# Peptides against a protein of PDB entry 6UG1: the designs that were tried, part 232

Target 1, 304 residues: chain A of PDB entry 6UG1
Amino acid sequence: SNEERKRRKYFHMLYLVCLMVHGFIRNEWINSKRLSRKLSNLVPEKVFELLHPQKDEELPLRSTRKLLDGLKKCMELWQKHWKITKKYDNVGLYMRTWKEIEMSANNKRKFKTLKRSDFLRAVSKGHGDPDISVQGFVAMLRACNVNARLIMSCQPPDFTNMKIDTSLNGNNAYKDMVKYPIFWCEVWDKFSKKWITVDPVNLKTIEQVRLHSKLAPKGVACCERNMLRYVIAYDRKYGCRDVTRRYAQWMNSKVRKRRITKDDFGEKWFRKVITALHHRKRTKIDDYEDQYFFQRDESEGIPD
Target 2, 301 residues: chain A of PDB entry 6UG1 as posed
Amino acid sequence: SNEERKRRKYFHMLYLVCLMVHGFIRNEWINSKRLSRKLSNLVPEKVFELLHPQKDEELPLRSTRKLLDGLKKCMELWQKHWKITKKYDNEGLYMRTWKEIEMSANNKRKFKTLKRSDFLRAVSKGHGDPDISVQGFVAMLRACNVNARLIMSCQPPDFTNMKIDTSLNAYKDMVKYPIFWCEVWDKFSKKWITVDPVNLKTIEQVRLHSKLAPKGVACCERNMLRYVIAYDRKYGCRDVTRRYAQWMNSKVRKRRITKDDFGEKWFRKVITALHHRKRTKIDDYEDQYFFRRDESEGIPD

## One batch from the design tools (peptide; made by RFdiffusion4, then SolubleMPNN)

Design b2_p27_4_s3 (from b2_p27_4, 9 letters changed)
Fold by OpenDDE base, seed 2:
Order: sequence, then C-alpha cells, then structure tokens
Structure b2_p27_4_s3 (fold): chain B 304 residues (1-304), chain A 27 residues (1-27)
Amino acid sequence: as target 1 above (304 residues)
Amino acid sequence: SELDELLKKALELLEKNRALLNLEEEE
C-alpha cells in the first residue's frame, strides 16, 4: 500500500538518524584523552616519523609513500595489539530485513548497550568486535596526531524493498555479511590532497580510491546486509560529511535510487541531519574533497 | 514535521550523551 511505503520510508529515516548518531557518539568516545595516551605508546618513534614525513618539494609522491608505509606498519602494530576479535551479536550494525525488524519489535529483548567505559576498556585490552577494533585503530592514529576519520557505512532497512518475506538464506549468511566492513578509516594525505582509505581489520587494505574501492560490497549475497548507500565520515574535530561518492562507482545510476535523497524532501531532510551532526567550520580539506566529488560526478555522467 | 521532531529528539539524545561524556572526563 501507499501507507506501507510511507511507513517504511519513515522508519528508514529514523533508523538512519539513529545510526548516524551512533557513529557520532563512537567518534566522541575514540577522542578520549586517557585512551589516546595508552594507544600512542603502541607506535614507536620510527613509525611516527613515517606518519609525519617532511614534504618532498621535488617529488611529493615520496612523502605519500612514507605515509602509506607508516599506515601499513600501524596496521601491523594494531594486529599485534588486537588479541580477540569477537563475532557480532546477531547481525551487528549490518542491514536488517523488514521481517527481522517486525519480529524484533515483538521481542522485548533488552539490547545490552555498550557503555563508554566498557568500550575504552575493550579497545585498551584489544578485545572486541570488528567495529570496536576499527574505532580503536582510528583512536591510535589520532593519538599519533594523524588526521584520521572514522567512516561508517550506515545500513538502514531498504525502503525500496516492498517484499513482505525477505527470508535471507541460513548458514553462509554471516560469512557473506562480514565479507565487507561497516566501519573503516580514512587518513588525510596532505601531500596528494586526498583521503587514503584504510581497512585495518576486515580486508586489511590501504587504498587510494580512484574510481572504486575494494570496500564496496560486490555480489548479491554480500549486498543483502551491506548496501553502499550512506557512507558517513566523522573527523577528530566532530565534522560529519557524506563521503558515499568516494566509494560508489555508480552513485547517480544505482546508489541514489536507494537513498532517501532521491527526492527533494529527502535531500533537504538529509542535509539537515548532516548539518546537525557537523560541529566544525569548513576547511580547505573539505574544498579538496568537494572538488574530488564534483570530478567523480562529472566522470560518471547522468545515467541515460 | 514529524521527521523534524524525530531529528530534534535524536539531537537532544546526542546532547545528553555529550554532557555525560564531559562528566566522565572530569573524573
């Protein structure tokens, strides 16, 4: 019905705000001064120097290569720190079906909310789910004065799916679900004027995204619980930005159709949400990023 | 609109969480 479409759209919007607020709160928690002091001790001076290379005036690419090597070593150090990767409870922050949402509303299961103190302890000990691990990695980079963003791929239920029964098939569902991350890191490269993508936990990759990312879900089974629609960046200064364009190859042709921003009402609403979560002034970094997104939109073209 | 009220409630929740975070950093 038209009413059910409206209900699913509304619930999608509510769920999206809750996810974006969750990402913001986790971004505040990883700015803990106590955690920062502990995590800085994981990074030896030689690796710190690689994270902060001098500008090579002759070949800026040499400075980028040092930064990339520093980030690789930080990823290796993080693997040594992280002792226990827990499985997600159920589906974690991956996308739920409409049926799962309806069933969960009937089941008054108290979700145990992770407290800030428990999160900080988990990161400090190296014990937690992959999301906590990524968030801790961002905290470690920030402790080393690296301009690292927490990235969250927000997975609200698909309001474009009007099917009643989306029975996701059984046992392989978890492996396919966790094949691609929900959280990752971006690091500002001041030399190339670009964001570097870092997945320290899942794929263990460092990327300079051009047209597509390895972090973008591929295949039907992986996309059932992880649809690239809302990739939100949270920086150390409490900036909030939509960075979906970086990771979406087909933003205009495919991704936009599955976003609330497909219509003017949804665009205006989503802009209000971003503005409300954006607690810093605009910087030259935002200008370079917006220029990159513009170039990516021009290069994709308008879908025929 | 109902959606603006929802956003307002989400932001109020964020502010409450922020206040709690500031108290835990002063301890």
Scores: peptide ipSAE 0.089, ipTM 0.705, DockQ to the pose 0.102
Fold by OpenDDE base, seed 3:
Structure b2_p27_4_s3 (fold): chain B 304 residues (1-304), chain A 27 residues (1-27)
Amino acid sequence: as target 1 above (304 residues)
Amino acid sequence: SELDELLKKALELLEKNRALLNLEEEE
């Protein structure tokens, strides 16, 4: 019905705000001074120097290569620190079906919210789910004075799915779900004027995204619980930015149709949400990023 | 609008969580 379409749209919007607020809170927690002091001790001086290379005036690419080597070594150090990767409880922050949402409303299951103290202890011990591990990796880079962002791929229920029953069948559902991450890192390269993508936990990869990312879900089974729609960046200065354009190859033709921002009402609403979560002034880094997004929109073109 | 009220409530929840965070940094 038209009423059910409206209900699913509003529920998607509410769920999206809750996810974006969750990402903001986790970004505050990883700025803990106590955690920063502990995690800085994981990074040897030689690796710290690679993270902060001198500018090569002849070939800036040499400085970028040193930074990339430093980030690779930080991933290796993080793997040594992290002792236990726990499975997600149920589906974690991956996308739920409409049926799962309706069934969960009937089940008074007290979702045990992780406290800040428990999170800080989990990161310090190296014991937790993949999301906690990525968040801790961002904290370690920030402890080394690296301009690292926490990235969250927000997975609200698909308001464009009007099926009554949306149950997912299959024994491999968890394996397909966790094939691609929900959280990752971006690091600012001051030499190339670009964000470097880092997945320290899932794919264990470093990318300089131009047209496509390895972190973008591919295949029907992987996209059932992980639809690339709202990739939100949280920086160390409490900036909040939509960076979906970086990771979406087909933003205009495919991704936009699955976003609340497909219409003017949804665009204006989503801009209010971003503005409410953005607690810093604009910088030249934002100008370079917006220029990159503009070039990506022009290169994709307008879908016919 | 009902959506602006939902956003307001979500921001109020964020502020309440910040107050709890400040209390845990003083311990």
Scores: peptide ipSAE 0.081, ipTM 0.703, DockQ to the pose 0.108
Fold by OpenDDE base, seed 1:
Structure b2_p27_4_s3 (fold): chain B 304 residues (1-304), chain A 27 residues (1-27)
Amino acid sequence: as target 1 above (304 residues)
Amino acid sequence: SELDELLKKALELLEKNRALLNLEEEE
């Protein structure tokens, strides 16, 4: 019905706000001074120097290479720190089906909200789910004065899916679900004027995204619980930005159709949500990023 | 709209969480 379509759209919007607020809260928690002091001790001076290379005036690419090497070493250090990777409880922050939502409304499962103190302890001990691990990695980079963003791929239920029964085939569902991350890191490269993508936990990869990312879910089974639609960046100064354009190869042709921003009302609403979560002034970094997104929109063209 | 109120409530919850976070960092 038209009513069920409206209900699903509304519930998608509500769920998206809750996810974006969750990402914001986690971004505040990883700015903890106590955590920062502990995590800075994981990074040797030689690795710190690689994270902060001098500008090579002859070849700026040499400075970027040092930064990339520093980030690689930080990933290796983080793997040594992280002792226990817990499985997600149920589906974690991956996408739920409409049926799972309806069934969960009847079961007031007290989501044991992880307290800040428990999060900080989990990160400090290296014991937690992959999301906590990524968030802790961002905290470690921030502790080393790196301009690192927490990235969250928000997975609200698909309001474009009007099917009642999306029975997900159960057996490999968890492996397919966790194949791609929900959280990752971006690091500002001041030399190339670009964001570097870092997945320290899942794919254990560093990339300079040009046209596509390795972090973008591929294949039907992986996309059932992880649809790239709302990739939100949270910086150390409480900036909030939609960075979906970086990771979406087909933003205009495919991704936009599955976003609330497909219509003017949804665009205006989503802009209000972003603005409400954005607590810093615009910077030259935002200008370079917007220019990159513009070039990516022009290069994609109008979908045929 | 109900959505703007939900956003407002979510932001108010965020501010309350910030106040709690600041108190926990001063301890």
Scores: peptide ipSAE 0.082, ipTM 0.704, DockQ to the pose 0.091
Fold by OpenDDE base, seed 4:
Order: C-alpha cells, then sequence, then structure tokens
Structure b2_p27_4_s3 (fold): chain B 304 residues (1-304), chain A 27 residues (1-27)
C-alpha cells in the first residue's frame, strides 16, 4: 500500500539517523586521549617516519609510496595487536530485513549496549568484533597524528523493497554478509591530495580509489545485507561527510535510486542530518574531495 | 515535522552521550 511505502520510508530515515549518530559516537570514543597514548606505543619510530614522509620535490609519488608502506606496516602491527575477533551478535550493523524488524519489535530483546569504558578496554586489549577493530585502527593512526577518518557504510532497511516477506533463507548468509566491511578507514594523502582507503580487518587492503573500490559489495548474496548507499566519513575534528560517491561506481544510475536522497524532500532532510553531525569548519581537504566527487559525477554521466 | 522531532531526539541523545563521555574522561 501507499501507507506501507510511507512507513518503510520513515523507518528507513529513523534507522539511518540512529546509525549515523552511532558512527558519530564511535568517532568521539576513538578520540580518547587515554586510548591514544596506549595505541601510539604500538607504532615504532621507523613506521611513524613512513607515516610522515618528507615531501619529495623531484617525485611526490615517492612520498605517497612511503605513506602507503607506513600504512601497510600499521595494518601488520594492528593484526599483531588484535588477539580476539568476536563474531557479530546476530547481523551486527548489517542490513536487517523488514520481517526481522517487525519480529524484533515484538521481542523486547535487550540489546547489550556497549559502554564507552567497555569499548576503550576492548580496543586496548585487542578483543572485539571487526567494527571495534577498525575503529581502534583509526584511533591508532590518529594517535600517530595521521589524518585518519572513520568510514561507516550505513545499512538502514531497504525502503524500496516492498515485499512483505523479506526472509533470507541462505545457508551461507553470515559468510556472505561479512565478506565486505561496514567500517573502514580513510587516510589523507597530502602529496596526491586524495583520500587513501584502508580496510585493516576484513579484506586487509589499501587502495587509492579512482572509479571503483574493492570494498563495494558485489554479487546478490553479499548485497542482501550490505548495500552501498550511505558511506559516511567521520574525521578527528568531528567532521561528517557523505563519501558514497568515492565507493559507488554507479552513483547516479543505481545507488541514488536506493537512497532517501532520490527526491528533493529526502535530499533536504539528509543534508540537515549531515549538517547536524558536522561540527567543524570547511577546509582545503574538503575542496579537493568535492572536486574529486564532481569529476566522478561528470565521468559517470547522466544515466540514459 | 515528525522527522524533525526524531532528528531532534537523536541529537539530544547524542548530547546526553557526550555529557556522559566527558564525565568518564575526568575519572
Amino acid sequence: as target 1 above (304 residues)
Amino acid sequence: SELDELLKKALELLEKNRALLNLEEEE
């Protein structure tokens, strides 16, 4: 019905706000000074120097290569630090079906909310789920004075799915779900004027995204619980930015149709949410990023 | 609108969480 369409749209919006607020809170927690002091000790001086290369005036690409090598070594150090990777409880922050939401509304399951103190302890000990691990990796890079962003792929329920039964019957549902991350890192390359994508936990990859990312879910089964729609970046200065354009190859033709921003009302609303979560002034880094997104929109073209 | 009220409530929850966070850093 039209009413059920409105209800699902509304619930999607509510769920999206809750996810974006969650990402913001986790970004505040990883800025803990106590945690920063502990995590800085994981990074040897030689690796710190690679993270902060001198500008090579002859070949700026050499400086980027040093940074990439430093980030690779940081991933290796992080793997040594992280002792226990817990499975997600149920689906974690992956996308729920409408049926699962309706069933959960009837079952007052006390979700055990992770407290800040428990999170900081988990990161410090290296004991937690993959999301906590990624968040801790971002904290370690920030402790090394690297301009690292926490990236969150927000997975609200699909308001474009109007099926009553949305049950997922797949035997491999968990493996397919966790094939691609929900959280990752971006690092600012001051030499190339670009964000470097880092997945330290799931795919264990570093990439300089041009047209597509390895982190973008591929295949039907993987997309059931992980639809790339809202990739939100949280920086160390409490900036909040929509960076979906980086990771979406087909933003205009495919991704936009699955976003609340497909209509003017949803666009205006989503801008209000971003603005409310963005607590810093604009910087030259934002200008370079917006220029990159503009070029990506022009290169994709208008979908026929 | 009901959506603006939900955004407001979500932001209020965020501020309450910030207040709790600041208290836990002073301990």
Scores: peptide ipSAE 0.085, ipTM 0.707, DockQ to the pose 0.106

Design b2_p27_4_s4 (from b2_p27_4 with E3L E4D E12K A18K)
Fold by OpenDDE base, seed 4:
Structure b2_p27_4_s4 (fold): chain B 304 residues (1-304), chain A 27 residues (1-27)
Amino acid sequence: as target 1 above (304 residues)
Amino acid sequence: SELDELLEEAKKLLEELKPLLNLEEEE
């Protein structure tokens, strides 16, 4: 019905705000000075020097290569630090079906949420789920004065799915779900003027995204609970930016149709949410990023 | 700070919405 369409759209919007606020809160928690002091001790001086290379005036690419090598070594150090990777309870922050949401609303289950103190302890000990691990990795890089962003792929329920039964019948549902991350890291390369993508936990990869990312879900089964729609970047200065364009190969043709921003009302609303979560002034880094997104929009073209 | 107040309000709102989001079950 039209009413059910409106209800699902509204619930998607509400759910998206909650996820974006969650990302903002986790981004504040990883800025903890106490945590920073502990995590800086995980990074040897030689690795710190690679994270902060001098500018090579002859070949700036050499400086980028040192940074990439430093980030690789940081991923190795982080894997040594992280002792226990917990599985997600149920589906974690992956996408729920409408049926699962309706069934959950009927169950007055008490939810235990991770408190700030418990999060800081989990990161410090290296015990927790993959999301906590990624968040802790971002905290370690920030402790080394690296301009690292927390990236969150927000997974609100699909308001474009109007099926009554949205049950997922797959035996491998968990393996397919966790194949791609929900959280990852971006690091600013001051030499190339680009963001470097780092997944320290799931795919254990570093990439310089040009047209497509390895972190973008591929295949029907993987996309059931992980639809790339709202990739939000949280920086150390409480900046909040939509970076979906980096990771979406087909932003205009495919991804936009699954976003609230498909219409002018949704675009204006989503811009208000981003603005409310963006607590810093614009920088030259934002200018370079917006120029990159513009070039990506032009190169994709208008979908036929 | 205004940020701390906003974060606390956002945490309250998130707690109220958690039952609807079905995030972490109490074991």
Scores: peptide ipSAE 0.025, ipTM 0.597, DockQ to the pose 0.468
Fold by OpenDDE base, seed 2:
Structure b2_p27_4_s4 (fold): chain B 304 residues (1-304), chain A 27 residues (1-27)
Amino acid sequence: as target 1 above (304 residues)
Amino acid sequence: SELDELLEEAKKLLEELKPLLNLEEEE
C-alpha cells in the first residue's frame, strides 16, 4: 500500500539517524585520552616518522609513499595487537530485512549495548568484533597525530524493497555479509590533498580511490546485507561528512535511487541530520574533498 | 501533508538526540 511505503520510508529515516548517531558516539569514544596514551605505545618511532614525512618539494609523491608505508606498518602492528576477532552477534550493523525488523519488534530481546568502558577495554586488550577493531585502529592513528577518520557504511533497511518475504538463504549468508566491511578508516594525505582509504581488518588493504574502491560491495549475495548508500565520515574534530561519492562508482545512476536523498524533501532532511552531527568549522580539507566529489559527479555524467 | 508530519517527527527525534551528541567532558 501507499501507507506501507510511507511507513518504510519513515522507518528507514529513523534507523539511518540511529546508525549515524551510533557512528558519532563511537567516534567520540575513540578520542579517549586514556586509550590514546596506550595505543601510541604500539607505534615505534621509525613508524611514527613514516606517518609524518617531510614534504618532498621536488616529488611530493615520495612523501605520499612514506605515508603509505607507515600506514602499512601500522596495519601490521594492529594485526599483532588484535588477539581475538569475534563474530558479529547475528548480523551486527549490516542491513536487516523488513521481515527481520518485524520479527524483532515482536521479540522484546534487550540488546546489550556495549558501554564506553567495555569498548575501551576491548580495544586495549585487542578483543572484539571487526567494527571495534577498525575503531581501535583509527584511535591508534589519532594517537600518532594522524588525521584519521572513522568511516561508517550505514545500512538502514531498504525502503525501495516492497517485497514482504525476502528469505535470505541461511549458512552462506554470513560469509557473504562479512566479505565487505561496514567500518573502515580514511587518512588525510596532505601531500596529494586526498583521503587514503584503509581497511585494516577485513580486506587488509590501503587504497587511493580514483573511480572505484575494493570496499564497495559487489555481487547480489554481498549486496543483500551491505548496500553502499550512506558512507559517513567522522573526523577527530567531530566533523561529519557524507563521503558516499568516493566509494560509489554509479552515484547518480544507481545509488541515489536507493537513498532518502532521491527527492528534495529527503535531501533537505538528510542535510539537517549531517549538520546536526557536524560539530566543527569548515576547513581547506573539506574544500579539496568537495572539489574531488564535484569532479567525480561531472565524470559520471547525468544518467541517460 | 503526511510527509510534513514525518518531518516534524524526525525533527523531534533529532532534538531528543541532541543531548546524546553533546560531548561528555572526560572527567
Scores: peptide ipSAE 0.024, ipTM 0.592, DockQ to the pose 0.070
Fold by OpenDDE base, seed 3:
Structure b2_p27_4_s4 (fold): chain B 304 residues (1-304), chain A 27 residues (1-27)
Amino acid sequence: as target 1 above (304 residues)
Amino acid sequence: SELDELLEEAKKLLEELKPLLNLEEEE
């Protein structure tokens, strides 16, 4: 019905706000001074120097290569620190079906909220799910004075799916779900004036995204619980930015149709949510990023 | 600070919405 379409749209909006607020809270927690002091001790001086190379005036690419080598070594150090990767409880922050949401609303299940103290202990011990591990990796880079962002791919239910029953069948559903991450890292390269993408936990990859990312879900089975629609960046200064354009090859033709921002009402609403979570002044880094997004929009074109 | 107030309101909203969103099931 038209009523059910409206209900799913509003529920998607509410769910998206909760996910974005969750990302904001986790981004505050990883700024803990106590955690920072512990995690800085994991990084040897030689690796710290690679993270902070001098500018090569002849060939800035040499400085970028040193930074990339430093980030690779940080990923290796993080793997040594992380002792236990727990599975997600159920589907974690991956996308739920409408049937799962309706069934859960009827169940008086108790929800465990991970407390800030428990999170900080989990990161410090190297015990937790992949999301906690990525968040801890961002904290380690920030402890080394690296301009690292926490990235979250927000997975609200698909309001464009009007099927009554959306149950997912299949024994491999968990493996397909976790094939691509929900959380990752970005690092600012001051030499190339670009964000470097780092997945330290899932794919264990470093990328300089131009047109496509390895972190973008591919294939029907992987996209059932991980639909790239809202990739939100949280920086060390409490900046909040929509960076979906970086990871979406087909933003205009495909991704936009699955976002609340497909219409003017949704665009204005989503801009208010981003503004409410953005607690810093604009910088030249934002100008370079917006220029990159503009070039990506022009290169994709307007879908016919 | 305004940030601390936002964080407290955000935490309250998350707790109210957790039952509806079913984000972290206890076994």
Scores: peptide ipSAE 0.025, ipTM 0.582, DockQ to the pose 0.471
Fold by OpenDDE base, seed 5:
Structure b2_p27_4_s4 (fold): chain B 304 residues (1-304), chain A 27 residues (1-27)
Amino acid sequence: as target 1 above (304 residues)
Amino acid sequence: SELDELLEEAKKLLEELKPLLNLEEEE
């Protein structure tokens, strides 16, 4: 019905806000000074030096290569630190079906909310789900004075899916779900004036995204619970930015159609949510990023 | 409209979430 379409649209909006606030809260928790002091001790001086290379005036790419090597070594150090990767409880922050939402509304199961103290302990011990692990990796890089962002791919229920029953086929569902991450890291490369993408936990990859990301879900089964629609970046200064354009090859033709921002109302609403979560002044880094997004929009063109 | 009510609920939730967005002061 038209009513059900409206209900799903608003539930999507509400759920998206809750996810974006969750990302903001986790981004605050990983700024803990006590955690920072513990995690800085995981990084040897030689690796710290690679994270902070001198500018090569002849070839800035040499400085970027040192930073990339430092990030690779940090990823290896993080794997040594992380002792226990827990499975997600149910689907974690992956996308729920409409049926799962309706069934969960009837079951007043008090989800045990992870407290800040429990999170900090989990990161310090290296015991937790993949999301906690990624968040802890961002904390370690921040402890080394690296300009690292927490990235969250927000997975609200698909308001464009008007099927009554949205049940997913069970057997491989978890494996396909966790094939691509929900959380990852970005690191500012001051030499190339670009963000470097780092997935320390899932794909264990570092990339300089041009047109395609390895972190963008591919295949029907993987996209059932992980649709790239809202990739939100949280920086160490409590900045909040939509970085979906980096990871979406087909932002205009495909991704926009599945976002609340497909219409002017949704765009204005989403801009208000981003503004409410953005607690810092604009910087030259934001100018370089916006210029990159503009160039990517021009290069994609308007879909016919 | 049900639209306006849900927008108002989303606004209320955003306002309720604002205190949760208060940065714990750096102790």
Scores: peptide ipSAE 0.022, ipTM 0.589, DockQ to the pose 0.069; fails the geometry check

